# Peptides against a protein of PDB entry 4U39, part 48

Target 1, 302 residues: chain A of PDB entry 4U39
Amino acid sequence: SIKVIGVGGGGNNAVNRMIENEVQGVEYIAVNTDAQALNLSKAEVKMQIGAKLTRGLGAGANPEVGKKAAEESKEQIEEALKGADMVFVTAGMGGGTGTGAAPVIAQIAKDLGALTVGVVTRPFTFEGRKRQLQAAGGISAMKEAVDTLIVIPNDRILEIVDKNTPMLEAFREADNVLRQGVQGISDLIATPGLINLDFADVKTIMSNKGSALMGIGIATGENRAAEAAKKAISSPLLEAAIDGAQGVLMNITGGTNLSLYEVQEAADIVASASDQDVNMIFGSVINENLKDEIVVTVIATG

## One batch from the design tools (peptide; aimed at target 1 L197 V278 F282 S284)

Design b2_p22_3_s1 (made by RFdiffusion4, then SolubleMPNN; from b2_p22_3, 10 letters changed)
Fold by OpenDDE base, seed 5:
Structure b2_p22_3_s1 (fold): chain B 302 residues (1-302), chain A 22 residues (1-22)
Amino acid sequence: as target 1 above (302 residues)
Amino acid sequence: MILFFGVGKASEVLAALREKLA
């Protein structure tokens, strides 16, 4: 089974966005120290952590409170994660709960023998230096607690959106990028297909790989596959070129009109941009909601 | 539904894809 755990406000917003976009084949768990915020979650499983410590009033933007809250609730977290083959831990780094609790939850998942993938954001620079410093500490702790850590630099989202984009929309786009990172992987595993991905192959590419980068490309029209692939490998979210990666995971998602030729063309572009000896997984998914769009997600590991 | 899936070295994947496109 695949479990997605949203940790704190940002993680829970991302989980809500995943549920709203009908990401299938995963179990959703919302974790928070704030009981009021947790009640707004759309997740089937809602877990308040650190009830004794925080009394449901949240972590006060303190990562140490988030950490202690997860430690207090360790047994409940273990029970909720038990039997998962894969666990996604999603959080907005820089806050109290997400920054402090996400590494603890990730470690619990890893200790249970799940393939543990972190999908987290760095805060925007405008959120201030304190959040950036807290995020750096949380990301460092996440690296030790996960098999693969996808870090989304929120400042790079500002290169994808219009300069006049309201702050609220920039946060919504960050939640959407978190969704795309989780969905890009989960769809390859959880979506029934003509050819099933062996979970052992996913483990080989994602186990103990440390930091990963994600690129996303979206396109429409006659050359949509090639354009989406080119956008993915040149994505502002990629802090480095994919040619240095030890592993590449590629998802090609399109509507019912997605052709085998388009899949091959997109995969050729990404493979050609990768090291010749890199271990590559690629899959194609049909999503009827995409109509004429192709979405290419590339995850570079190692 | 997954339409197509590939696993392997990037060079092998590329070679297999090029062979199918030819």
Scores: peptide ipSAE 0.182, ipTM 0.809, DockQ to the pose 0.678
OpenDDE base, seeds 1, 2, 3, 4: peptide ipSAE 0.166, 0.163, 0.156, 0.159; ipTM 0.800, 0.801, 0.796, 0.798

Design b2_p22_3_s2 (made by RFdiffusion4, then SolubleMPNN; from b2_p22_3, 15 letters changed)
Fold by OpenDDE base, seed 5:
Structure b2_p22_3_s2 (fold): chain B 302 residues (1-302), chain A 22 residues (1-22)
Amino acid sequence: as target 1 above (302 residues)
Amino acid sequence: MILFQYVGTAQDVLAALRKALA
């Protein structure tokens, strides 16, 4: 089974966005120290952590409180994650609960023998230096606790949105990028296909790979596949070129009109930008909710 | 539904796709 655990406010917003976009084949768990915020989660499983420590009042933007809250609730987290083959841990780094609890939860998942993937954001620079410093500590702790850590630099989202985009919309886009990171991987594993990937192959490619970067491209029109692929490999979210990656995960998602030629064209662009000896996981997915859009997600590991 | 999945080198993926189109 695949479990997605959203940790703290940002992680739970991302999980809500995943549920709203009908990401299939995964179980959703919402974790928070704030009981009121947790009640707003759409997840089937809602877990309040650190009830004794915080009394449901949240972590007060203190990562150490988030950490201790997860440690207090370790047995409950273990029970919720038990039997998962794969665990996605999603969080907004820089807050109290997400920054402190996500590494603890990730370690619990890893200790249970699940393939553990972190999908986290760095805070926007406008959220202040304190959040950036807290995020750096949380990301460092996540690297030790996961098999693969996808880090989304929120400041790079500002390069792909209008400069006049309201702050609330920038956060919604960050939640959407977190969704795309989880969905880009989960669809390849959880969605039945004509040819299923062996989970052992996925585990081999993603195990102990450390940090990963994600690129996303979306396009429509006659050259939509090539355009989406080019946007993915040149995505502002990619802080480095994919040619240095030891592993590449590529997902090409389209509507029912997605052609095998379009899939080949997009794959050729990503493969040509990658190292010749790179271990690639490739998948093409049909999403009936996509009309004329193609979405290319590239995850570079190593 | 997944149309195509492959694990290998970038060149192996391309070769598999080309074979599927032939």
Scores: peptide ipSAE 0.276, ipTM 0.835, DockQ to the pose 0.879
OpenDDE base, seeds 1, 2, 3, 4: peptide ipSAE 0.247, 0.269, 0.243, 0.266; ipTM 0.824, 0.833, 0.819, 0.836

Design b2_p22_3_s3 (made by RFdiffusion4, then SolubleMPNN; from b2_p22_3, 12 letters changed)
Fold by OpenDDE base, seed 5:
Parts: structure tokens; C-alpha cells; sequence
Structure b2_p22_3_s3 (fold): chain B 302 residues (1-302), chain A 22 residues (1-22)
């Protein structure tokens, strides 16, 4: 089974966005120290952590409180994660609960033998230096606790959105990018296909790979496959080129009109931008909610 | 629904796609 665990406010917002977008084949768990915020989760499983420590009042933007809250609730987290083959841990770094609890939860998942993937955001620069420093500590702790860590630099989202985009919409886009990172991988595994992915192949590419980069490209029109692929490999979210990656996961998602030629064209572009010796996982997914759009997601590991 | 899946080098994945298209 695949479990997605949203940790703290940002992680829970991302999980809500995943549920709203009907990401299939995954179980959702919402974790928070704030009981009121947790009640707003759409997840089937809602877990309040650190009830004794915080009394449900949240972590007060303190990562140490988030950490201790997860440690207090370790047995409950273990029970909720038990039997997962794969665990996605999603959080917004820089806050109290997400920053402190996500590494603890990730370690619990890893200790249970799940393939553990972190999908986290760095805070925007405008959120201030304190959040950036807290995020850096949380990201460092996540790297040790996961098999693969996808870090989304929120400041790079500002390069994708209009300069006049309200701050609230920038956060919503960060939640959407978190969704895309989880969905781009989970769809390859959880979606029944004509050709099933062996979960062993995913483990080979994602186990103990450390940091990963994600690129996303979306396009419409006659050249949509090529344009989406080019946008993915040149995505502002990629802090480095995909050349030099030891592993690449590629997801090509389209509507019911996605052609095999379009799939090949997009795959050729990503392959040509990758090293010859790269271990590539490629998947093509049909999403009926995509009309004329193609979405290419590239995850570079190693 | 997953239409295609490939594992290997970029060239192997592309070769598999081309074979599936032939």
C-alpha cells in the first residue's frame, strides 16, 4: 500500500489538494499538533500528535515542539504507517509541526521498511530568515530520515507565476507543486496499467538516493508533448540540470487523446537531456480530467 | 491507466517505446 502523510499546516494543505484532485490508489493521513487545523483536513485518517505537550494548541512555530510531539505519538504513528510499502511524507518546512515532526515520521516509516519519500517545500524568502533557518534544519533532518527527498524551492514558484500573483495564490501554487510531486510518482505505482511497474524497480531508483529535483512542464496544442517535456527539463524548480542524475523518473500524463507518438516525443526529449547511463523509469498515464493538456513530471535523483 | 512503462537506460526505454510503436 501507498500512504501519503501530510505533516503540519503546509503538509495538510497539500494533502487536501491531493484529495480534491482525486489522486488515486493512496491512503491519506493528516498529522498536526493543532486540533482545530486538523479538523479541517479532508484525510480519512486524522492524527493529533503531542496532545499532552501541546494540548492541541499547535507547536508555536517551534520545530523542537513538533519533534517532541511526534516522539510522544510514536506508537500511534507506527500503527498508522504499518503495512505501507511506500510512504510519502509531505510538509512545508519552516513551521513548527512540519519542520520538527516530518523527519521523525519519515524515520518511523523507514524503520518499518517502507520506501520513504519526502516531498517538502522551502519557505519563500518573504517569510523571513527565521523560517529559512528552521527549514534548513528540517531539510537536513529529512535527508537522513528518507530514501529520497524532493525539495521544492518556493521562491522558484515565483518565476512560474505572474509577478502580480497574490501571496495567498503563491501558497496555493506551492501546495499544487507538492501535489504534483506526490502524484507524479504515485500514479506510476498505484494506477493499474497495461504494463505494471514492478515496485522493486521503483525501490532501485529511489532507495537511498538522498536529494532529488523535480521539474514540471504543462502544455497544450499540436506540439504539446515536446513543449511540456522541454518545460519540464528546463523548469525553474530544477536547481540543476538533469544531466548528471543517477536516476530519472518521468511521468507523461495526458487526456484520453494522448497519442503514442506524443509519449515517444516527450520521452525522447527527456532521454536526450539525461545521461546515457541513467536509470530511467518512464510511465505514461491517462487522466480523463486532462482535456488538451499534457503534464510532464521529471524527478532527478542522485 | 498507465499505457507504457519502461525501466532501463534512456536508450533502452526509448528502444522499448519504439518497439511498442512498430
Amino acid sequence: as target 1 above (302 residues)
Amino acid sequence: MILFFGVGTAQEVLAALREALA
Scores: peptide ipSAE 0.205, ipTM 0.804, DockQ to the pose 0.834
OpenDDE base, seeds 1, 2, 3, 4: peptide ipSAE 0.105, 0.115, 0.086, 0.204; ipTM 0.749, 0.761, 0.736, 0.800

Design b2_p22_3_s4 (made by RFdiffusion4, then SolubleMPNN; from b2_p22_3, 11 letters changed)
Fold by OpenDDE base, seed 5:
Structure b2_p22_3_s4 (fold): chain B 302 residues (1-302), chain A 22 residues (1-22)
Amino acid sequence: as target 1 above (302 residues)
Amino acid sequence: MILIFEVGTAKEVLAKLREKLA
């Protein structure tokens, strides 16, 4: 089974966005130290951590409180994660709960033998230096606790959105990018297809790979496959070129009109931008909701 | 619905995709 754990406010918002977008084949778990915020989760499983430590009042933006809260609730976390083959741990780094608890939860998942993938955001620069420093510590702790860590630099989202985009919309876009990172992988594994991906192949590419980068491209029209692929490999979210990656996951998602030619064209662009000997997982997914859009998601590991 | 999965090197993935189009 695949489990997605949203940790703290940002992680819970991302999980809510995943549920709203009907990301299939995954079990959702919301984790928070704030009982009121946790009640707003759409997840089936809601777990308050550190009830003795925090009394449900949250971590006060302190990662050490988030860490201790997860440690207090270790047995509950283990029980909720039991039987997962894969665990996504999603969080907004820089806060108290997400930054402190996400590494502990990830380690619990890994110790249970699940393939553990972190999908986390760095805070925007406007959230202040304290959040950036807390996020850096949390990301370092996540890297040790996961098999693969996708880090989304929120400041790079500001390069994709309009300059007049309200701060609230920038956070919603960060939640959407977290969704895309989880969905881009989970759809490859959880969606029944004509050809099922062997979970062993996913393990080969994602196990103990450390940091990963994600690129996303969306396009419509006659050259939509090529445009989406080019946007994905040149995405501002990619802090480095994909040619240095040890592994590449590529998801090409389109509507019912997605052709094999478009799939090949997009794959050729991404593969040509990658090392020739890179281990690549390629998946093509039909999503009836995309109509005329193609979405190319590239995850570069290593 | 997943249409195609391929695993391998970038070259192998492309070769397999070309074979399926052929």
Scores: peptide ipSAE 0.200, ipTM 0.786, DockQ to the pose 0.861
OpenDDE base, seeds 1, 2, 3, 4: peptide ipSAE 0.171, 0.158, 0.185, 0.193; ipTM 0.773, 0.753, 0.780, 0.781

Design b2_p22_4 (made by RFdiffusion4)
Pose (drawn by RFdiffusion4):
Structure b2_p22_4 (pose): chain A 294 residues (1-190, 197-206, 209-302), chain P 22 residues (1-22)
Amino acid sequence: SIKVIGVGGGGNNAVNRMIENEVQGVEYIAVNTDAQALNLSKAEVKMQIGAKLTRGLGAGANPEVGKKAAEESKEQIEEALKGADMVFVTAGMGGGTGTGAAPVIAQIAKDLGALTVGVVTRPFTFEGRKRQLQAAGGISAMKEAVDTLIVIPNDRILEIVDKNTPMLEAFREADNVLRQGVQGISDLIALDFADVKTIMKGSALMGIGIATGENRAAEAAKKAISSPLLEAAIDGAQGVLMNITGGTNLSLYEVQEAADIVASASDQDVNMIFGSVINENLKDEIVVTVIATG
Amino acid sequence: SMHVKTFQVKKNGEVVREEFFD
């Protein structure tokens, strides 16, 4: 019983993307103050929060509103979250609802005893001062409210994509990366949560590599451990979760080769949750998701 | 469709669980 909660617009897209990618084994909840944007969620559960406060008009990039909106819907949320063994709280930070409401929601989930993993994007630098400041204030609040907070620095999306990919695609990739963040874990729980709980505090950074071809598992792992999303050295990690995903042609040779690359770059006595998952929709593509905690 | 092929849990660098699947 793991629930992925998209909070605000940032999470709304990530949840959509997760659903679009047929990420299995999770119950999705899209939570928004913005009734219009919420109605775009592919989530079976659409929770409009702050209906009294925002009248479906959203939080206006005011985290205080997203917060008061979440506090207003404090009871509706717990109801939706009760029974969750694990709650992914996925949101875009810098907004109102995502920045405000996610901590309220993630804290509720944490109080509910669920393993609360918040997976958020820090706004692109280009989103400006307000976005940066609010997320910082927001990411700070997400840390206090989750067990593990995987923060995806959108600015690093721009290092990864071609220098000329339009902004729209840059935001889109942030959504996918957020999806890639949650799927990277949720695919490994579809298992004693104390395992993953022992891996889940402090902040967390993740990396992703995607590769195809003859030497892809290593190419993917190398790209994953060195990825711009992953800002710090993995040897600094106390715990590392590794997810290898490939087609039905995923060999153990490829799997361990990538595991060896991720492992050698981690501390030797590191705690590690490692999985490889077969995605039939993949052909020659392989995706390594690496999440370091420490 | 998706399913797991391998799974490992390490504690203090030692493998405490290792599983393989079809």

Design b2_p22_4_s1 (made by RFdiffusion4, then SolubleMPNN; from b2_p22_4, 14 letters changed)
Fold by OpenDDE base, seed 5:
Structure b2_p22_4_s1 (fold): chain B 302 residues (1-302), chain A 22 residues (1-22)
Amino acid sequence: as target 1 above (302 residues)
Amino acid sequence: MKKLLYYGVYRDGKVVREEYFE
């Protein structure tokens, strides 16, 4: 089974966005120290952590409280994650609960033998230095606790959105990018009948790889697949080029008019931009809500 | 329901596995 666990406010917002976008084949778990915030989750499984420590009042933006809350609730977390083949841990780094609890939860997942993937955001610079410093510590702890860690630099989202985009919309876009990171992977493995053969290949690409980069490209028109692939490998979300990437996961999502030629063309572009000995898994997904648009998501490891 | 159209594995400079879906 595949489980997605949202940790804290940012993680739970991302999980809500995933549910709203009907990300299929995954079980959703919402974790928070704030009982009121947790009640707003759309996840089927809701877990309040650190009830004794916090009394449901949240972590007060303190990562140490988030950590201790997860430690207090370790057995409950273990029970919720038990039997998962893969666990996505999603959080907004820089807060109390997400920053502190996500690494603990990730370690629990890993200790249970699940392929553990972190998909987290680095806060916007405008959220302040304290958030950035807390996020750095949380990201470091996540890196040790996961097989692969995807870090989304929120400041790079500002390069993708209009300059007049309200702050609230920038956060919504961050939630959407988190969704895209999880969905980009889950769509490749959550398809019935593929899980057994393809999970081994995914595990090969993602196991003990450390930090991963994510790029997204969107295009329309005659060369849309090639353009989307080129945009993905040059995405502002990439903190570095993928030319040294030894492992790649590629998702190409299109409408009902998506052709195998377009898929192959996009895959060739991404492979050519990666290491010469790259191990790449690529899949195409049909989304009937897409018209002429193609979305390419690239996750590069190694 | 989202449908997978194609799945491929690229390794050692070549596609080593391909799966097609309806």
Scores: peptide ipSAE 0.498, ipTM 0.921, DockQ to the pose 0.776
OpenDDE base, seeds 1, 2, 3, 4: peptide ipSAE 0.393, 0.451, 0.426, 0.429; ipTM 0.894, 0.910, 0.906, 0.906; seed 4 fails the geometry check

Design b2_p22_4_s2 (made by RFdiffusion4, then SolubleMPNN; from b2_p22_4, 13 letters changed)
Fold by OpenDDE base, seed 3:
Structure b2_p22_4_s2 (fold): chain B 302 residues (1-302), chain A 22 residues (1-22)
Amino acid sequence: as target 1 above (302 residues)
Amino acid sequence: MKKILHYRVYKNGKVVKEELFE
């Protein structure tokens, strides 16, 4: 089974966005120290952590409180994650609960023998230096606790949105990019396509790889597959070129009119931009809602 | 003392498991 655990405010917003977009084949868990915020979750499983420590009042933007809250609730987290083959831990880094609790939860998942993938955001520069410093500590702790850590630099989202985009819409886009990171992987396992991957293939690429980067490309028209692939490998979310990656996981998602030729064309473009010795795997997914769009997601590991 | 919600599981929009503590 695949479980997605949203940790703190940003993680819970991302989980809500996944549920609203009907991401298939995953179980959702919402974790928070704030009981009022937790009640707004759409997840099937809701868990309040650190109830003795925080009394449901949240972590006060302190990562040490978030860490201690997850440690207090370790047995309940273990019960909720039990039997998962794969666990996604999603959070916005820089806050109290997400920054402190996400590494603890990730370590619990890994100790249970699940393939553990972190999908987290770095705060925007405008959120201030304190959040950036807290996020750096949380990301460092996550690297030790996961098999693969996808880090989304929120400042790079500003390069793909309009310059006049309101701050609230920039946060909404960050939640959407977190969704895309989880869905881009989970769909390869849980959703039938033209080319299916098994869990063993994904495990080979993602086990003990450390930090990863994600690129996304979307296109329409006659050359949509090639254009989407080119956009994915040149995505502002890729802080480094994919030619240095030891592993590449690629998802090609299209509507019912997606052809094997389009899948092959997109895969050939990404392979040509990668190292010759790269371990690359790719899968295809059919999403009836995309109609004429193709979405290419690339995850570069190592 | 008001019981605090620790854990809740939903199935088809209904609560199927709940853990409360004081």
Scores: peptide ipSAE 0.269, ipTM 0.817, DockQ to the pose 0.014
OpenDDE base, seeds 1, 2, 4, 5: peptide ipSAE 0.259, 0.024, 0.245, 0.313; ipTM 0.796, 0.403, 0.786, 0.835; seeds 1, 2, 5 fail the geometry check

Design b2_p22_4_s3 (made by RFdiffusion4, then SolubleMPNN; from b2_p22_4, 16 letters changed)
Fold by OpenDDE base, seed 4:
Structure b2_p22_4_s3 (fold): chain B 302 residues (1-302), chain A 22 residues (1-22)
Amino acid sequence: as target 1 above (302 residues)
Amino acid sequence: MKKLLYYGVYRDGKKVKEELFE
């Protein structure tokens, strides 16, 4: 089974966005120290952590409170994660609950033997230096607790949106990028009949790889597949080029007119831009809501 | 409905598996 855990406000917003976009084949768990915020989650499983410590009033933007809250609720977290083959831990770094609790939850998942993937955001620079420093500590702790950590640098989202984009829309875009990271991987695994055959190959690419990079490309028109692939490998979300990437996961999503030729063309572009000895898994997904658009998501490890 | 159309695996830089789903 695949489980997605949203931790704190940012993680739970991302989980809500995943549910709204009908990301199937995964179990959703919402975790928070704030009981009122947790009640707004669309997740089937809702877990309040640190009830004794916080009395449901949240972590007060203190990561140490978030950590202690997860430690208090360790047995409940273990029971919720038991039997998972893969666990996604998603959070916005820089806050109290997400920054403190996400590494503890990730370690619990890893200790249970699940393939543990972190998908987290760095705060925007405008959120202030305190959030950046707290996020750095949380990211460091996540790197030790996961098999693979995807870090989304929110400041790079500002390079792909209009300069007049309201602050609220920038946060919504960060939630959408978190969704794309989880969905890009889960769509490759959660399809009925694939889980048993190819989960071993996913484990080979993602187990004990440390930090991973994510690129996204969207295109339309006659050369849309090649253009989307080229945009993904040159994405502003990538902190480095993929030419040294030893492991790649690639998702190609299109409408009902997506052709096998387009999928092959996109896959060959990404493979050719990666290490010469790359281990790559690619999958194509049909989304009827896409008309002439192709979306390519690349996760690069190693 | 979301459906997987095509799946493939590269190992050591070479495509070793391809599968079409209808």
Scores: peptide ipSAE 0.492, ipTM 0.908, DockQ to the pose 0.783
OpenDDE base, seeds 1, 2, 3, 5: peptide ipSAE 0.475, 0.491, 0.469, 0.475; ipTM 0.900, 0.906, 0.901, 0.900; seed 1 fails the geometry check

Design b2_p22_4_s4 (made by RFdiffusion4, then SolubleMPNN; from b2_p22_4, 14 letters changed)
Fold by OpenDDE base, seed 5:
Structure b2_p22_4_s4 (fold): chain B 302 residues (1-302), chain A 22 residues (1-22)
Amino acid sequence: as target 1 above (302 residues)
Amino acid sequence: MKKLLYYRIYKNGKVVKEEYFE
């Protein structure tokens, strides 16, 4: 089974976005120290952590409170994660609960033997230096606790949205990028496509890889597959070129008119941009809602 | 003295499990 656990406000918002977009084949868990925020979760399973420590009032933007809250609720977290083959831990770094609890939850998942993938955001620079510093500490702790850590720098989202995008929409886009990171992987396992991957293939690419980079490309038209692939490998979300990656996981998602030729064309472009010795796996997903669009998601590991 | 809630698990919007400090 695949479980997605959203941790704190940002993680819970991402989980809500996943549920709203009908991401299939996954179980959703919402974790928070704030009981009021937790009540707004759409997740089937909701867990209040650190009830003794916080009394449901949240972590007060203190990562140590988030950490202690997860430690307090360890047994319940273990119960919720038990039997998962794969666990996505999603959080917005820089806050109290997400920053502190996500690494603890990730470690619990890993200790249970799940392939543990972190999908987290760095705060926007405008959120202030304190949040950036807290996020850096949380990301460091996450890196030790996961098999693969996808870090989304929110400032890079500003490069893919309109300059006039309101601040609230920038946060929604961050939630959407978190969704894309989870869905880009989970769909390869949980959703039949033109080319199916098994869990063992994904595990080969993602086990004990540490930091990963994610690129996304979207295109339409006659050369949509090639264009989407080129956009993915040059995505602003990539903090570095993929040519040094030891492993690449690629998702090619299209409508019902997605062809095997388009899948191969996209894969060839990504392979050509990668190291000669790269272990690249790719899958395809059919999403009827995309119509004429192709979405290419690239996750570079190692 | 109100028992201090230790943790709460919800499933489908309902409380499934609660533990309190003794």
Scores: peptide ipSAE 0.075, ipTM 0.502, DockQ to the pose 0.012
OpenDDE base, seeds 1, 2, 3, 4: peptide ipSAE 0.039, 0.035, 0.036, 0.037; ipTM 0.513, 0.384, 0.487, 0.454; seed 3 fails the geometry check

Design b2_p22_5 (made by RFdiffusion4)
Pose (drawn by RFdiffusion4):
Structure b2_p22_5 (pose): chain A 294 residues (1-190, 197-206, 209-302), chain P 22 residues (1-22)
Amino acid sequence: SIKVIGVGGGGNNAVNRMIENEVQGVEYIAVNTDAQALNLSKAEVKMQIGAKLTRGLGAGANPEVGKKAAEESKEQIEEALKGADMVFVTAGMGGGTGTGAAPVIAQIAKDLGALTVGVVTRPFTFEGRKRQLQAAGGISAMKEAVDTLIVIPNDRILEIVDKNTPMLEAFREADNVLRQGVQGISDLIALDFADVKTIMKGSALMGIGIATGENRAAEAAKKAISSPLLEAAIDGAQGVLMNITGGTNLSLYEVQEAADIVASASDQDVNMIFGSVINENLKDEIVVTVIATG
Amino acid sequence: TTTTKTYTSDDGKATVTVKTTT
């Protein structure tokens, strides 16, 4: 019983993307103060929060509103989250709802005893001061409210995509990366949560590599461990979760080769949750999702 | 001391290994 909660617009898209990618084994909850944007969520559960406060008009990039909105809907949320063994709280930070509400929601989930993993994106630098400041204040709050907070620096999306990809695609990739963050774990729970719990505090950074071809598992792993999303050296990690995903042509040679690359870059006595998952919709593509905690 | 637990999905499409060092 793992629930992925998209909070605000940032999470709304990630949840959509997750659903679009047919990520299995999770119950999705899209939570928004913005009734219009919420109605775009492909989530079966659409929770409008702050209905009294925002009247479906959203938080206006005011985290305080997203927060008060979440506090207003404190009871509606717990109801939706009860029974969750694990709650992914996925949101865009810098907004109102995502920045405000996610900590309220993730804290509720944490109090509910669920393994609360918040997976959020820090706004692109270009989103400006307000976005940066609010997320920082927000990311700070997400850390206090989750067991593990995987923070995806959107600015690093721009290092990854072609220098000329339009902004719209840059935001879109941030959504996918958020999806890639949650799927990277949720695919490994589809197992004693104390295992993953022992891996889940402090902040967390993740990396992704995608490759195709003859030497792809290594190419993917190398790209994953060196990825711009992954800002710090993995040897600094106390715990590492690795996810290897490929087509039905995923060989153990490829799997371990990538594991060896991720492992050698991690501390030798590191705790590790490692999985390889077959995605029939993949052909020659292979995706390594690496999440380091410490 | 390092211990390892391995879990395999019934359909065989996923294997999860947990390494724990104390």

